# Peptides against a protein of PDB entry 6RGO, part 77

Target 1, 392 residues: chain A of PDB entry 6RGO
Amino acid sequence: MALKLLGFNQDATCFSVISSNKGVTIYNCDPFGKCFELEKSTSNDEELDFLVEMLFSTSLIAVVDKTIGASKRKKLKIVNTKRKATICELTFPHEIMDVIMNRKIICVVLKSDQIFVYDISCMKLLRTIDVRGEKLKSTSKFRNSEAVGDIGVRVSLSTDNNSILCYSSYSKSDKENAPLNDIVVFDALKCIQINVLPAVHQSNIVCIACSPDGMLMATASEKGTIIRVFKTIDTENDEPILVNEFRRGSRPSRISEMKFNHDNTLLACVGESDTIHIFALPVTTTEADANEDDTLQQSSHSLSSSINGLQYISKGLANRFGKIIVSKIPTQSQQRHVAYIKIPENAKYRIGFPKDTTNTIHICGEDGNYLVYSIPRNEVGPCTLVKSNTFD

## One batch from the design tools (peptide; aimed at target 1 N80 C88 M123)

Design b2_p23_4 (made by RFdiffusion4)
Pose (drawn by RFdiffusion4):
Structure b2_p23_4 (pose): chain A 327 residues (1-135, 151-284, 335-392), chain P 23 residues (1-23)
Amino acid sequence: MALKLLGFNQDATCFSVISSNKGVTIYNCDPFGKCFELEKSTSNDEELDFLVEMLFSTSLIAVVDKTIGASKRKKLKIVNTKRKATICELTFPHEIMDVIMNRKIICVVLKSDQIFVYDISCMKLLRTIDVRGEKIGVRVSLSTDNNSILCYSSYSKSDKENAPLNDIVVFDALKCIQINVLPAVHQSNIVCIACSPDGMLMATASEKGTIIRVFKTIDTENDEPILVNEFRRGSRPSRISEMKFNHDNTLLACVGESDTIHIFALPVTQRHVAYIKIPENAKYRIGFPKDTTNTIHICGEDGNYLVYSIPRNEVGPCTLVKSNTFD
Amino acid sequence: EEEEEEQLEEFKELYEEALEELE
């Protein structure tokens, strides 16, 4: 099959690619190279490694499953790339759906909507967050920098009226203190959530409305959450997969089941800004590094890696700069 | 228990080295 299940780094330095042939490879951006290659851990052709989230540019990797079911739901391995050795092997009562890391905090998301928060220095579990224990699936996002701030979608107070709903809760994972609870920002379910690297901004994606809403995170008034802006969906409602925030928080990237990738600018310092054409029935992931605000890195399941430029004052499409092919 | 303590010590050292590489 195709080289599916791409994962993207926080610092846009490198990306995680599960080659359908054997193991998982991790490439670099500058200079482009085979950074890390996991050996054979397979027994059939279409069984896939699912979840890999990494540190910035380091040797520390979070790896989850290999087999379809032998050791998948209840595994987490911590591996150094230079020596290929497993350090800590944590086990969990449910199936892992997503893992997000940063310099201070490691988050593990379970299928039962449980979120395990660890101080990464000693792997002490800080708090277990029973989201489904209170009231598609939960989408979680996290700040990259320190003062790492956790964002998760929670159900509303209409569980008696109907089974599924999605509001937003802002949580400080550093001190394990809930900061702000946002109401039902959508009339539908929440598909994907992105938080700014500095933790000051947040994006929301709806399945039905397909309108991205941006709220202030922490400095927002206690009385009411502050809405920043909304972005035009385009000609057709489409499911969104992954969104990212720029380092200066002036730019927002959006990707999904669409022909195009949309770029939204921010009035922190309107409908549409920059659009990147994309092959229709192929899936991509997004990132942009810290070095410049004009470069957007693109990861594709077709086997191509592209670097596009952003027009500051023109509503035109992006300009391709650098490209390389996968393995 | 002792083996888990050793693994945590090795993980801490690796974490400190990863911070140094980022500096």

Design b2_p23_4_s1 (made by RFdiffusion4, then SolubleMPNN; from b2_p23_4, 8 letters changed)
Fold by OpenDDE base, seed 5:
Structure b2_p23_4_s1 (fold): chain B 392 residues (1-392), chain A 23 residues (1-23)
Amino acid sequence: as target 1 above (392 residues)
Amino acid sequence: DEELEKKLKEFEKLYEEALKELE
C-alpha cells in the first residue's frame, strides 16, 4: 500500500499515517499498536492527502482534508477520537498549508502567508499574522502557482506552555522576490514579537525547529547543507546569538524535519538523503551548581575537543547593493554529526524524541517501518537499533 | 447565538477532559 507519513506528535508517543485504502491511522509507539482510524469518507480512488496535528496522545486532533476540492482544503476540523466526532470546524479564506499545536495554542498557516493564532481552550482567534506585510500585497499577485508551491512560510511552536512561535519571514529587501530568510520569534500567548533574526540563510528557509522549551531554534535553507542553531530570546549587542553551526553534508539535499530532544542536548535532522543526522548541542552549564566539591579524580582522558565557542556574530552585512551577504562562517567552526541512522533511499522518514529517554530516537518510514534507536553518548558512530515494528 | 455558546462550552469541556489525559 502507498503510505504517506504525517509525523510524530509532540512527545513521540504517537505517529500518524495516511493509508490509501484506510484513510488516516494513528499508531501508539509503546505499546506499539493502532489507537485510532479516520475512515476514508469517499469511495473514490483519489490520492488521499491530509494534515493531522495531534494534541500529544490525547483524544483531540486537528484534521484538514486536502484530498478533494478547494473547499475542504480551507476547513480545519477539531476531532475527538474517543467520540469519533467533529467538535469544532473553522473555515479559512485560503488553503491551509500547516497546522501546529501545543496544550495552549493552535497555529494555522495559510497559502496566503498568514498565520492564524488561536487559544485552543476556547478556539478564540488571538492574532492574525500577515507575513507578507501591507507593502508586498500589491506586487506578489503573480507568484506563478505551479513552481512556487513548495516555498511558503514555515513555522515551529514550542511544546511547552510558553508557546514560543518561530516563523520564517520575508527579508526587508526591496526586491519583488525577497527570500523567506528572516525568522520572527513570537510569544503566541501574549501575541508579542520577541525577536527578529535577519537573514539567517542566503536562500529561503524550508525547515525550522523550536526546542521544547522555546529557548533554541534550528534553521535550514533550501540547500540543506548547513543547519544553524540560535537562541530565540537572548541577543548579544542587539545581534542574534548563533549557538551552533552544523554541516549535514557537502551536497545539497532538502531537510524535511528537524527535532530537538527534550533536554536540548541533541538535534536530529531528516530529509531526502539516506541519512538521519544527530548533532550534539553544547550543554549550557548554568553557573549555579559549581559548588559541590566532589573530588573524584577519575582521569578519564575524555577527548574534550575544546569547542572554543567562537561566538561567530553573523553580521549580515547588507551590502550597498541590497544583497544580503550572510557572512560565510568559516568552515572550521562547522560541527559534524555525532551519530547517524542509515535509511532507505527514496523512503520518507519522520523523527521524534521521546520525553523520558534523551538518548533514544523514534523514526518511522513510508516503507512501513517504526524503529527505535539508541544514540551513542561516548563515541561518534551509528545509532543502535533497539526496537522495530511494522505498520500498513 | 445560544447554539454557538453551547458548542463552545462543549468544546471547552472536551478540551479540559483531554488535558487530564496528560496527567
Scores: peptide ipSAE 0.400, ipTM 0.880, DockQ to the pose 0.764
OpenDDE base, seeds 1, 2, 3, 4: peptide ipSAE 0.356, 0.251, 0.342, 0.383; ipTM 0.861, 0.722, 0.857, 0.874

Design b2_p23_4_s2 (made by RFdiffusion4, then SolubleMPNN; from b2_p23_4, 9 letters changed)
Fold by OpenDDE base, seed 4:
Structure b2_p23_4_s2 (fold): chain B 392 residues (1-392), chain A 23 residues (1-23)
Amino acid sequence: as target 1 above (392 residues)
Amino acid sequence: SEEEEKRLEEFAKELEEAFKELE
């Protein structure tokens, strides 16, 4: 049967899939099992296409039926899975491309490059972000690319209550074909732009991950060879802070998903390659206020793997057009993965980090495998398979 | 409309009940 992966929820306690015969199925990760099924609305042998965003492990999901007709692709349903009932329905002017949520916010991304930001508590529209801006409303040649891979706005939302939204934006070039290579950091609750990271890649950004706390973001372009990690809020001399530059590989390969673990120590990436890559991040010690007194020498030998992350203060080379291009870290200083997982070729996988185990990763494949891996701490190498389950 | 307000109140209750599943 053709499975289509929808992904893990925010804390990797559940994942969702489309089964061609059944519809949408949600699986619990531990104990492993089917927890919900949304039956297909049609008896037809039509290829099922859905967006499903889970609200953690709750009975609430956001659903977009993309299977039939342009009208359904514009409807967002909030469904109570226990009651099997639609509790809210929203209709948008354009096709829904993505839905992301946390405990506070729902973001709906449209094919028009608009982001609708809702307060989840009352489904009130807080903001419509027009990523094309007012100038391009008239020249919305909807790329009629029915190509499943079309370059649109990418979003990621922090899973915490701070609700930091990172989205790709068009470079301020007068070119009709400006790349989606800027990042905007947005406070979704206050509806304010916090930061703008210009030209973080040379080509369109196709993958963004926000850290759970919203303090970091990772970006990858269409090339998928380099992953960049930035501070979201913090700036140095009004310049974006590049924390890390990782090399996934030498060959171009699309990255479909990236995720941080819950303590921001690991970044995983998955895509069209036979390898999930896991990168180590420097532990951002929050400068806890050094209150003087308590001399408790807990000699926690933190395994300071002295990854001397050369803080390349990337002095943004203002290009001749006054745009800061993130200075390419010299290829020699590009960090590699610390861990990896081999996956079947041509199998799409999704990744999730569970909250309680920072060195564990959940993965699921369109091959019907749900796998739990342990990430090595001290050695560069393969992850160890801890648990495996199958689903159909 | 009063019917929309009522639907939003019903939604808010459903959401509050769902958030109790996360505690």
Scores: peptide ipSAE 0.295, ipTM 0.863, DockQ to the pose 0.746
OpenDDE base, seeds 1, 2, 3, 5: peptide ipSAE 0.212, 0.169, 0.273, 0.276; ipTM 0.830, 0.728, 0.854, 0.854; seed 2 fails the geometry check

Design b2_p23_4_s3 (made by RFdiffusion4, then SolubleMPNN; from b2_p23_4, 10 letters changed)
Fold by OpenDDE base, seed 4:
Structure b2_p23_4_s3 (fold): chain B 392 residues (1-392), chain A 23 residues (1-23)
Amino acid sequence: as target 1 above (392 residues)
Amino acid sequence: SEEEKKKLEEFAKELEEAYKELE
């Protein structure tokens, strides 16, 4: 059977797949098992295509049927999985490309490079972000919609209640073919732009991850060789703070997904390569209020890898030619993975970090494998397989 | 419309029931 992975939910307690014979299936991770099935609406041997976004492990999912005709691809359904009932239906002017949600908001990304931000509590539209319109006010030429290949607006949302939305935007370059290489950080609840990170890559951004708390974001371009981690909100002299620059590899390979763990200590990436890479992040001490007293010497044996935190202040010297060069961390200062998982060649995998175990990663493959790995903390090496299950 | 209001009230109730599944 051809499986198509839809992904993990926000806390990696569930994952969703499309089975060509069955339709959409949701699996629970622990205990492992099928928890929901959306039956195939058509008896035809048509290739099933769906978007499914879960609201954590709840009975609520957002569903877009992309299988049949341009009309269905514009329709978002909120489905109660226990009742097998559509409780809300929204229709958009353009095809839905992505749907992301948390406890507070739903973001719907359209093929028009529009992001519709909804308050989930009442399904009220809070804002329409027109990523093209900000550019089209400067460049009247509609790109012919046919050549819009696999490059569109990418989004990621914090899983917390702060609802920090990171999205790719077009660079302000007068070039008709300006890349989607800017990042906008947006407070989705307040509907305000918090930050703009210009030209974070040289090519289009194809993958974004927001941390669960919304304080960090990771970005990867079409090259997928370098992952950059930035602070989302904090700036230094009105300039974006580059926290880390990671090297995934020397060869170009698309990154399909990135995830932070729940404590922002790890960043995982997966894509077209035979390897899931896991990177260590410096512990961002939230400067919580320095109330005086409790001298609890938690001797955290932090691996004193001398991360000479060269805060490369990316002085975004917009040189006179409008190329904001993110200050290249010298290629020698690019950190490599601390851990890895080997996956089958040509198998698409998705990744998730469970909330309760910061050293565990969940992965699932279009090969029908659900795998749980332990991440080594004290050494650079392979992850250890802890649990395996199969699905069909 | 009153029907839209009713659907939103039904949705809000189902969302509240779903949030109880997260506690």
Scores: peptide ipSAE 0.316, ipTM 0.873, DockQ to the pose 0.767
OpenDDE base, seeds 1, 2, 3, 5: peptide ipSAE 0.278, 0.301, 0.308, 0.302; ipTM 0.857, 0.866, 0.870, 0.868

Design b2_p23_4_s4 (made by RFdiffusion4, then SolubleMPNN; from b2_p23_4, 9 letters changed)
Fold by OpenDDE base, seed 3:
Structure b2_p23_4_s4 (fold): chain B 392 residues (1-392), chain A 23 residues (1-23)
Amino acid sequence: as target 1 above (392 residues)
Amino acid sequence: SEEEKKKLEEFKKELEEAYKELE
């Protein structure tokens, strides 16, 4: 049967799939089993396409039916899974491309490169973000969906209540085909732009991940060879906003998903390659909780990779000379993975980090495998399979 | 409409019930 993976929820307690025969199925991770099924509305052998975003492990899901007819692709339904009832319906002017949520916010991404930001508690529209800006009032050339491949606005939202939204934006170049290589950081609750990171890659950004706390973001371009990690906010201490640069590989390969673990110590990536890569992040010691005497000898093997002085030019010069040179981190300082998982070639996988176990990763495949891996702490190597389940 | 207000109140109640499932 053709399975299509929709992904894990925010805490990796559930995952959703499209089964060609059944429709949308949600699985619980522990204990493993079906917790919800949305029956196929049509008996036709048409390829099912849905967006499903879960509100954690709750009975609430956002659903977009993309299978049939241009009208359904513009409708967002909020469904109670216990009651099997639609409790809210929103209609948009354009096709819905993505839906992301946390406890406070729903973001709806449209094919028009608009992001609609809602307060979930009252379904009130807080903001419409137009990522194309004012320039496109004249040339109504919607990206002909056929010729420009799967390149659109990418979004990621923090899973916490701070509701930090990171999205890809068009570079201010006078070229008609400006790349989506800028990142905007947005406070979705206050409806304010916090930061703009210009030209974080040379090509379009195709994957973004926000940390659970919204303090970090990871980006990957169409090349998928380099992953960059940035602070979302400017720190007062003249510290570089680029904190990590990871090398996934030497060959171009699309990254489809990235996730931080719950304590920001790990970043995982998955895509079209035969390998899930897991990278170690430096522990950002927030100075505040240094007082409790917990004598756990963290053997901080400070791999003092001398981050030789990436003098990012101070804020003041960036305004006049619009080439913020992302100083290429020397190839010698590019960190590799600390752990990996081998996956079948051409199998699409999704990844999630459970809240309670920072050294565990959940993965699921379009091959019908749900797998739990332990991440090695003290060695660079393969992850160990801990649990395996199958689904259809 | 009044029906849309009622659906929104029902939605808020279900969201509050769902938040208690997260504690």
Scores: peptide ipSAE 0.338, ipTM 0.883, DockQ to the pose 0.804
OpenDDE base, seeds 1, 2, 4, 5: peptide ipSAE 0.268, 0.303, 0.325, 0.287; ipTM 0.854, 0.870, 0.878, 0.863

Design b2_p23_5 (made by RFdiffusion4)
Pose (drawn by RFdiffusion4):
Structure b2_p23_5 (pose): chain A 327 residues (1-135, 151-284, 335-392), chain P 23 residues (1-23)
Amino acid sequence: MALKLLGFNQDATCFSVISSNKGVTIYNCDPFGKCFELEKSTSNDEELDFLVEMLFSTSLIAVVDKTIGASKRKKLKIVNTKRKATICELTFPHEIMDVIMNRKIICVVLKSDQIFVYDISCMKLLRTIDVRGEKIGVRVSLSTDNNSILCYSSYSKSDKENAPLNDIVVFDALKCIQINVLPAVHQSNIVCIACSPDGMLMATASEKGTIIRVFKTIDTENDEPILVNEFRRGSRPSRISEMKFNHDNTLLACVGESDTIHIFALPVTQRHVAYIKIPENAKYRIGFPKDTTNTIHICGEDGNYLVYSIPRNEVGPCTLVKSNTFD
Amino acid sequence: SELTEEEKEELEELLEEAEEEEE
């Protein structure tokens, strides 16, 4: 089958790719190379490694499952790339759905909507967050820098009226203090959530409305959350998969089950800005590095890696600059 | 599950190397 289940780095330095053939490879951007290659851990053809989230450019990797079910739901391994050794092997009571890391905090998301927060220096569990214990699935996002700030979707106070709903809660994982609770920002479920690298901004994706809403995160008034801007969906409602924020928080990238990738600018310093054409029934992931604000890195399941440029003052499409092919 | 002392020491060493690589 195709080379599916791409994962993208925080610093846009490299990306994680599960080669359907054997193991998982991690490439670099500049210069492009085979950075890390995981050996054979397979027994059938279509069984897939699912979840890999990494540090910035380091040897520290978070790896989850290999087998379809033998050791998948209840595993987390911490591996050094230069020596291929497992250091800590944590076990969890449910199935892992997502893992997000940063320089200070490691988050592990379970299928039962439990979020385990660890101080990464000693792997002491800071707090267990019973989201489904209070009231598709929960989408979680986190800031990259320090003062790492956690964002998760929570159910509303209408559990009695109906089973599924999605509001937003802002949480400071550094001090384990809940900062702001946002109301039902959508009339539908929440599909994907992106938080700014500095933790000041947040994006929300609806399944039905397909309109991205941006709210201030922490400095927002206590009385009411502050809405920043909205973005035109286009000609057709489409499911969104992954969104990213620029380092200066002037740009927002959006990708999904659509023909095009949309680029939204920010009035921090409207409907559409830059659009990148994409093959229809193929899936891609997004990133952009810290070095420049004009370059957008693109990861594709077709086997191609592309680097596009952004037009500052023109509403035109992006210009391709650099490309390379996968394995 | 809890970690052993040896595993903590190895984790510290890995984090020190990660800091050096970031520098």

Design b2_p23_5_s1 (made by RFdiffusion4, then SolubleMPNN; from b2_p23_5, 7 letters changed)
Fold by OpenDDE base, seed 5:
Structure b2_p23_5_s1 (fold): chain B 392 residues (1-392), chain A 23 residues (1-23)
Amino acid sequence: as target 1 above (392 residues)
Amino acid sequence: SSLSEEELEKLKELLKEAEEELE
C-alpha cells in the first residue's frame, strides 16, 4: 500500500500516516498500536493527501483534507478522536499548507504566505501575519501556482506554553524574487514580534525547528549542507546570536524535518539522504555560583573540549545596506554529527524525540517501519536500534 | 468565522478532556 507519513506529535508519543485504502491512521508509540483511524470520505482512487496535527496524545486533532480536487483544502477541522466527531470547521481564503499547535495556540499557514494564529481555547483569531508584507501586494504577479514549487513559508512553534513561533520571511530586497531567507521570532500569545534574523541563509529556508522551550531555533536552506542554530529571543548588540553551525554534508540534499530533543542537547535532521544526522548542542551551563563544597567528582567526561568553537560571531558585518550577513563559521569549526541512523534510500522518514528519554529518538518510514534508536553519549557513531515495529 | 455556542461548548469539553489526558 502507498503510505504517506504525516509525522510525530510534539512529544513523539504518537505518529500519523495516510494509507491509500484507509485514510488517516494514528499510531501510539508505546505500547505500539493503532489508536485512531479517520475513514476515507471518497470512494475514488484519488491519491489521498491530508494534514494532521495532533495535540500530543490527546483526543484533539486538527485535520485538513488536501486531496486533489477537494474543496476541503481551505478547511481546518477540529476532531475529537474519542467521539470520531468534527467539533468545528474553519474555512480559509486560501489553501492550507501547514498546521502547527501546542496547548495554547494553533497556527495555520496558507498558500498566500499568511499565518493565522488562533487561541485554541475558543478558536479566536489572535493575529493574521502577512509574510509578503504590503510592498509585495502591489506586484501581484501571483507566482503562477504551478511553478510555486515546495518554496513556501515555513513555521515552527515551541511545544511549551510560551508559544514562540518561528517563521521564514522574505528578505527586504526590492527584488521581485526575494528569497525566504529571513526568520521572524514571534510571541504567539502576546502577538508581538520578538526578533528578526535577517539573511540566515543565502537561499530560501526550507526547514525550521523551534526548541520545545522556544529559546533555540534551527534553520536549513534548499542546499541542506549547513544547519544554523540561533537564540530566538536573546541578541548581542541588536544582532542575532548564532549558537551553532552544523555541517550535514558536502553534497546538497534537502532536509525535510529537524527536531530538538526535550532538553535542547540534541538536534536531529532527516530528508532526502540515506542518513539521519544527530548533532550535539553545547549545554548552556548556567553559571550556577560555584559555591565551594561538594567534592562529588562526577566525571562528567567533558565533551567540552571539542565545543571550543563557540565563536560568538558578534561580527555581523553590517554592510552599508543594513544586511546583517551572518558570518559563516570557518569550515574547520563547523561541527559534524555526533550520531547517525542509516535509512533506506528514497524512503521518506520522520523523526521525533520522546520527552522523558533525551537520548532516544523515534523514527518512522513510508516503508512501514517504526523504529526506536538509542543515541550514543560518549562516542561519535551509529545509533543502536532498541525497538522495531511495522505498520500498514 | 466565529464558532457557534454549541461548537464552543463542544470545543471546551474536548479541551477539558485533552487537559485531563495531559495531567
Scores: peptide ipSAE 0.538, ipTM 0.943, DockQ to the pose 0.803
OpenDDE base, seeds 1, 2, 3, 4: peptide ipSAE 0.530, 0.522, 0.515, 0.530; ipTM 0.941, 0.939, 0.938, 0.941

Design b2_p23_5_s2 (made by RFdiffusion4, then SolubleMPNN; from b2_p23_5, 7 letters changed)
Fold by OpenDDE base, seed 5:
Structure b2_p23_5_s2 (fold): chain B 392 residues (1-392), chain A 23 residues (1-23)
Amino acid sequence: as target 1 above (392 residues)
Amino acid sequence: SELSEEELEKLKELLEEAKKELE
């Protein structure tokens, strides 16, 4: 039966899937098992499509029925999983493309390139972000509904209470076909734009990950060959700080998901390739703790010595046209993965990092595999399979 | 659309349950 993966929750304690026979199923990761099932409301052989966003492992989920022909594609349901009851339903002017939440905020992304930011505590609208801006409203060339492929606004939200929202935006080009290659950093609680990272890629951004604390953001373009990591809030001379540039591969391959681990030491990516890549991030040693015990430094030095070659080339050449060209980190200083997982070719996988085990990654596949891997600390190599389960 | 008082109460209860599950 065709499984469709929806993904892991924020702390990788649960994942959700669509089963063609049952509808939405949520699995608990440990102990492994079904914890919730949303029955299919229609007997029709229609291909089921849903969005499901979980509030961690809690009884609160947000659900969108995206099934083709369903009038429900504009409706967000808040569901109590314990009661199997819809608590409320929000209707939007356009189809819902994505839903993301934390303990404070729900963000709803529409096909209109609008982001609706809600206070979860009362479902009050805090802000509507129009990513197209006012200028593009006049050119109501509805991108022909067919040719608007998978290129839409991408969002990621910090899992903490700071609620840092990162989203892709259109570059300030007078071209009708401006790429979604800018990033906006937004405080979703205060409803304030914190930062704008212009032209972080040459093509549309198709994947974004915000760190759990909201201090870092990873971006990938349609090419998926390079992943860039930026600071979200901090700027140097009003320019974006590029922390890392990772090389996923030489061949173009779409990245579908990226995630940071809980302590911002690892970034994982998955997509159309047969390989999940895990990259090491430099540990930001706050200068303050440099005074204590000399003994633990030896093990961190081996990874740090390869990372120290990342000169912060914060030399954004501000071109005369106000386009910050993110300085291409020389191809020689592009970091490769420190770890990898081989996955079946053409199998869609999703990734999650558990909170308490920073060197563990959870993955699940449309092949019905839930897998737990240990990430090597001191060597570049394959991850070790620790646990496997199957689901249907 | 604003939530009804009943929906708001049920949401509050769900969030209070969810907070206890996250503690």
Scores: peptide ipSAE 0.479, ipTM 0.929, DockQ to the pose 0.799
OpenDDE base, seeds 1, 2, 3, 4: peptide ipSAE 0.470, 0.463, 0.461, 0.474; ipTM 0.928, 0.926, 0.925, 0.928

Design b2_p23_5_s3 (made by RFdiffusion4, then SolubleMPNN; from b2_p23_5, 7 letters changed)
Fold by OpenDDE base, seed 4:
Formats: sequence, structure tokens, C-alpha cells
Structure b2_p23_5_s3 (fold): chain B 392 residues (1-392), chain A 23 residues (1-23)
Amino acid sequence: as target 1 above (392 residues)
Amino acid sequence: SELTQEQLEELKKLLEEAEKELE
């Protein structure tokens, strides 16, 4: 059966899949099993397409049926899975491309490059973000390329209550073909733009991950060779802070998903390659106001990989147009993965980090495998398979 | 459209379930 992965929830306690025969199925990770099934609305052998976003382990899901016609692709249903009932339905002017949520916010990304930000508690619209800006609304020639080019606005939302929204934006080039290579950091609760990271890649950003606490953001371009990690809020001399630059590989390969673990010590990436890569991050000590006394022993777990320090984006690489190009960290200072998982070629996988076990990663594949891996902390090497289950 | 009181109460209950997963 053709499976399509929808992904893990925020804490990797559940994952959702589309089964061509059944519809949407949500699996619980531990104990492993089906927890919810959304039956097909149609008896037709039409290829099922859905968006499903689950709110943690709760019975709250957001569902978009993309299978049937242009009208349904514009409808967001908020569903109570315990009741098997729609709580409410929202209709959008354009096709829904993505839906993300946390305990406070739902963000709905449209094909029009608009982000609708809702207060989840009342489903009131807090903000409409127009990523193209108001001037481009009139000249929205929908790219009539029937190639549903995977190039659209990408979003990631912090899983905490701070609700930091990171999204890709068009660079300030007056060219109709401006790349989506800027990042905007947005407080989704206050509806305030916090930061703008200009030209973080040379090409369109195709993957973004926000850390659970919203303090870090990872970005990857269409090339998927380099992953950059930035601070979201903090700036130095009004310039973005590049924390890390990771090399996934030398060959171009699309990254489909990235995730931070719960304590921001690991970043995983998955995509079209036969390898999930896991990178170690420096422990960002939040400068909580350390009142003087408690000598918390810095357990210097010497991960022997020289975490070469914070590289300042030096002012010198303003291109002729005053755009800050994030300087490529010299190839010598690009960190490699600390751990990896081999996956079948051409199998799409999704990743999740459980909250309680910072050294564990959950993965699921369109091959029907749900796998739990232990991540080595002291050695660079393969992850160890701890648990495996199959789903249909 | 504004949600009904019943819809708001149902959402509230589900969000209270999600908040307990933080504790």
C-alpha cells in the first residue's frame, strides 16, 4: 500500500500517516498502536492527500483534505478525535500548503504566500502575514507552472508557549524571481516581527526548524549541503548570530525535515538521502540571571568534536547591493554529523525527538517502519536501533 | 466566523489537556 507520512507531533509521542486504503491513521509511539483513524470520505481510488497537525498527545487535530477539488483544499477542520467530530471549520481564500500549531497558536500557510496566525483558544485571527508584501498582491500571477514547485513559504513554530514563528521571506530584490532566502522571526502571540535574517542562503530556503524554546533556528536551502543554525532573537551589532554551520554532505540532496531535540543539544535532518544526520549543538546557556552562589558544576561532557566557537558574520561581505550575505564559514570549520542513521533509498522518513529522552530519536518511513534509535554521545558513529514496529 | 460558546468550551477543555502535558 502507498503510505504518505504526515509526521510526528511536537513531542514525538504520535505520528500520522495517510494509507491509500484507510485514510488518515494516527499511531501512538509507546505503547505502539493505532490511536485514531479518519476514514476516507470518498470511495474513489483517488490519491489521498491530507494535512494533519496534532496538538501533542491530545485529541485536538487540524485537518485539511487536499484530495478533492480546489474548494476542500481551502478548508481547515479542527477535529476532536475522541468525539470523531469537527469542532470548527475555517475557509481560506487560497489552498492551504501547511498547518503548524502549539498550545497557543495555529499558523496556516497558503499558496498565496500568506500566513494566517490564529489564537487556538478562540480561533480568532491575530495576524495575516503577507510574505510577498502588499505591492505584489496585484501582480500575483500565480506561478502558472503546473509544476507544484516545492518552492513556497516555509514556516516553523516553537513548541513552547512563547510561540516564536520563523518563516522564509523574499529577499528585497525588485526581481519577480526573488529567492525565498530571507528569514523573519516573528512573535506569534504579540504579532511583532522580532528579527530579520537576510540572505541566509544563496537559493530558496526549503526547510526551517525552530527549537522548542524558540531561541534557535536551523535553515537549509534547495542544495541541502549546508545547514545553518542562528539565534532567533539575539543579535550582535544588529547582525544575525550564526551559531553553527553544518555540512550534511558534498552532493546536493533536499532536506525535507529538521528538528531540534528538547534541550537544543542535537539537530537532526532527513530528506531524499539514504542518511539521517544528527549534529551536536553547543549548549546555549540561557543567561538566566545567575544569582551568585550556586556553582552548578559544568559537567563538561567533552564531546571531542571541537565546537569551533561563534563565528561573527563579519560586516565585510555586504554584496554590491548592501545585502548581508551570510558568509560561508570556511569549509574547514564546517562541522559534520556526530551521529547518523542509514535509511532505505527512496523511502521518505520523518523524524521526532521525544521530550523525556534527549538521546533518543523516533523515525518513521513510508516503508511502514517505526524505529527508535539511541544516539551515541561520546563517539561519532551510527545510532543504535532500540525498538522497531511496523504499520500498514 | 466567531465560535459558539459550546465550541469555545470544547477547545478550552482540549487545550487544558495539552497544558497538563507540560507538568
Scores: peptide ipSAE 0.545, ipTM 0.939, DockQ to the pose 0.501
OpenDDE base, seeds 1, 2, 3, 5: peptide ipSAE 0.533, 0.539, 0.533, 0.535; ipTM 0.937, 0.938, 0.937, 0.938

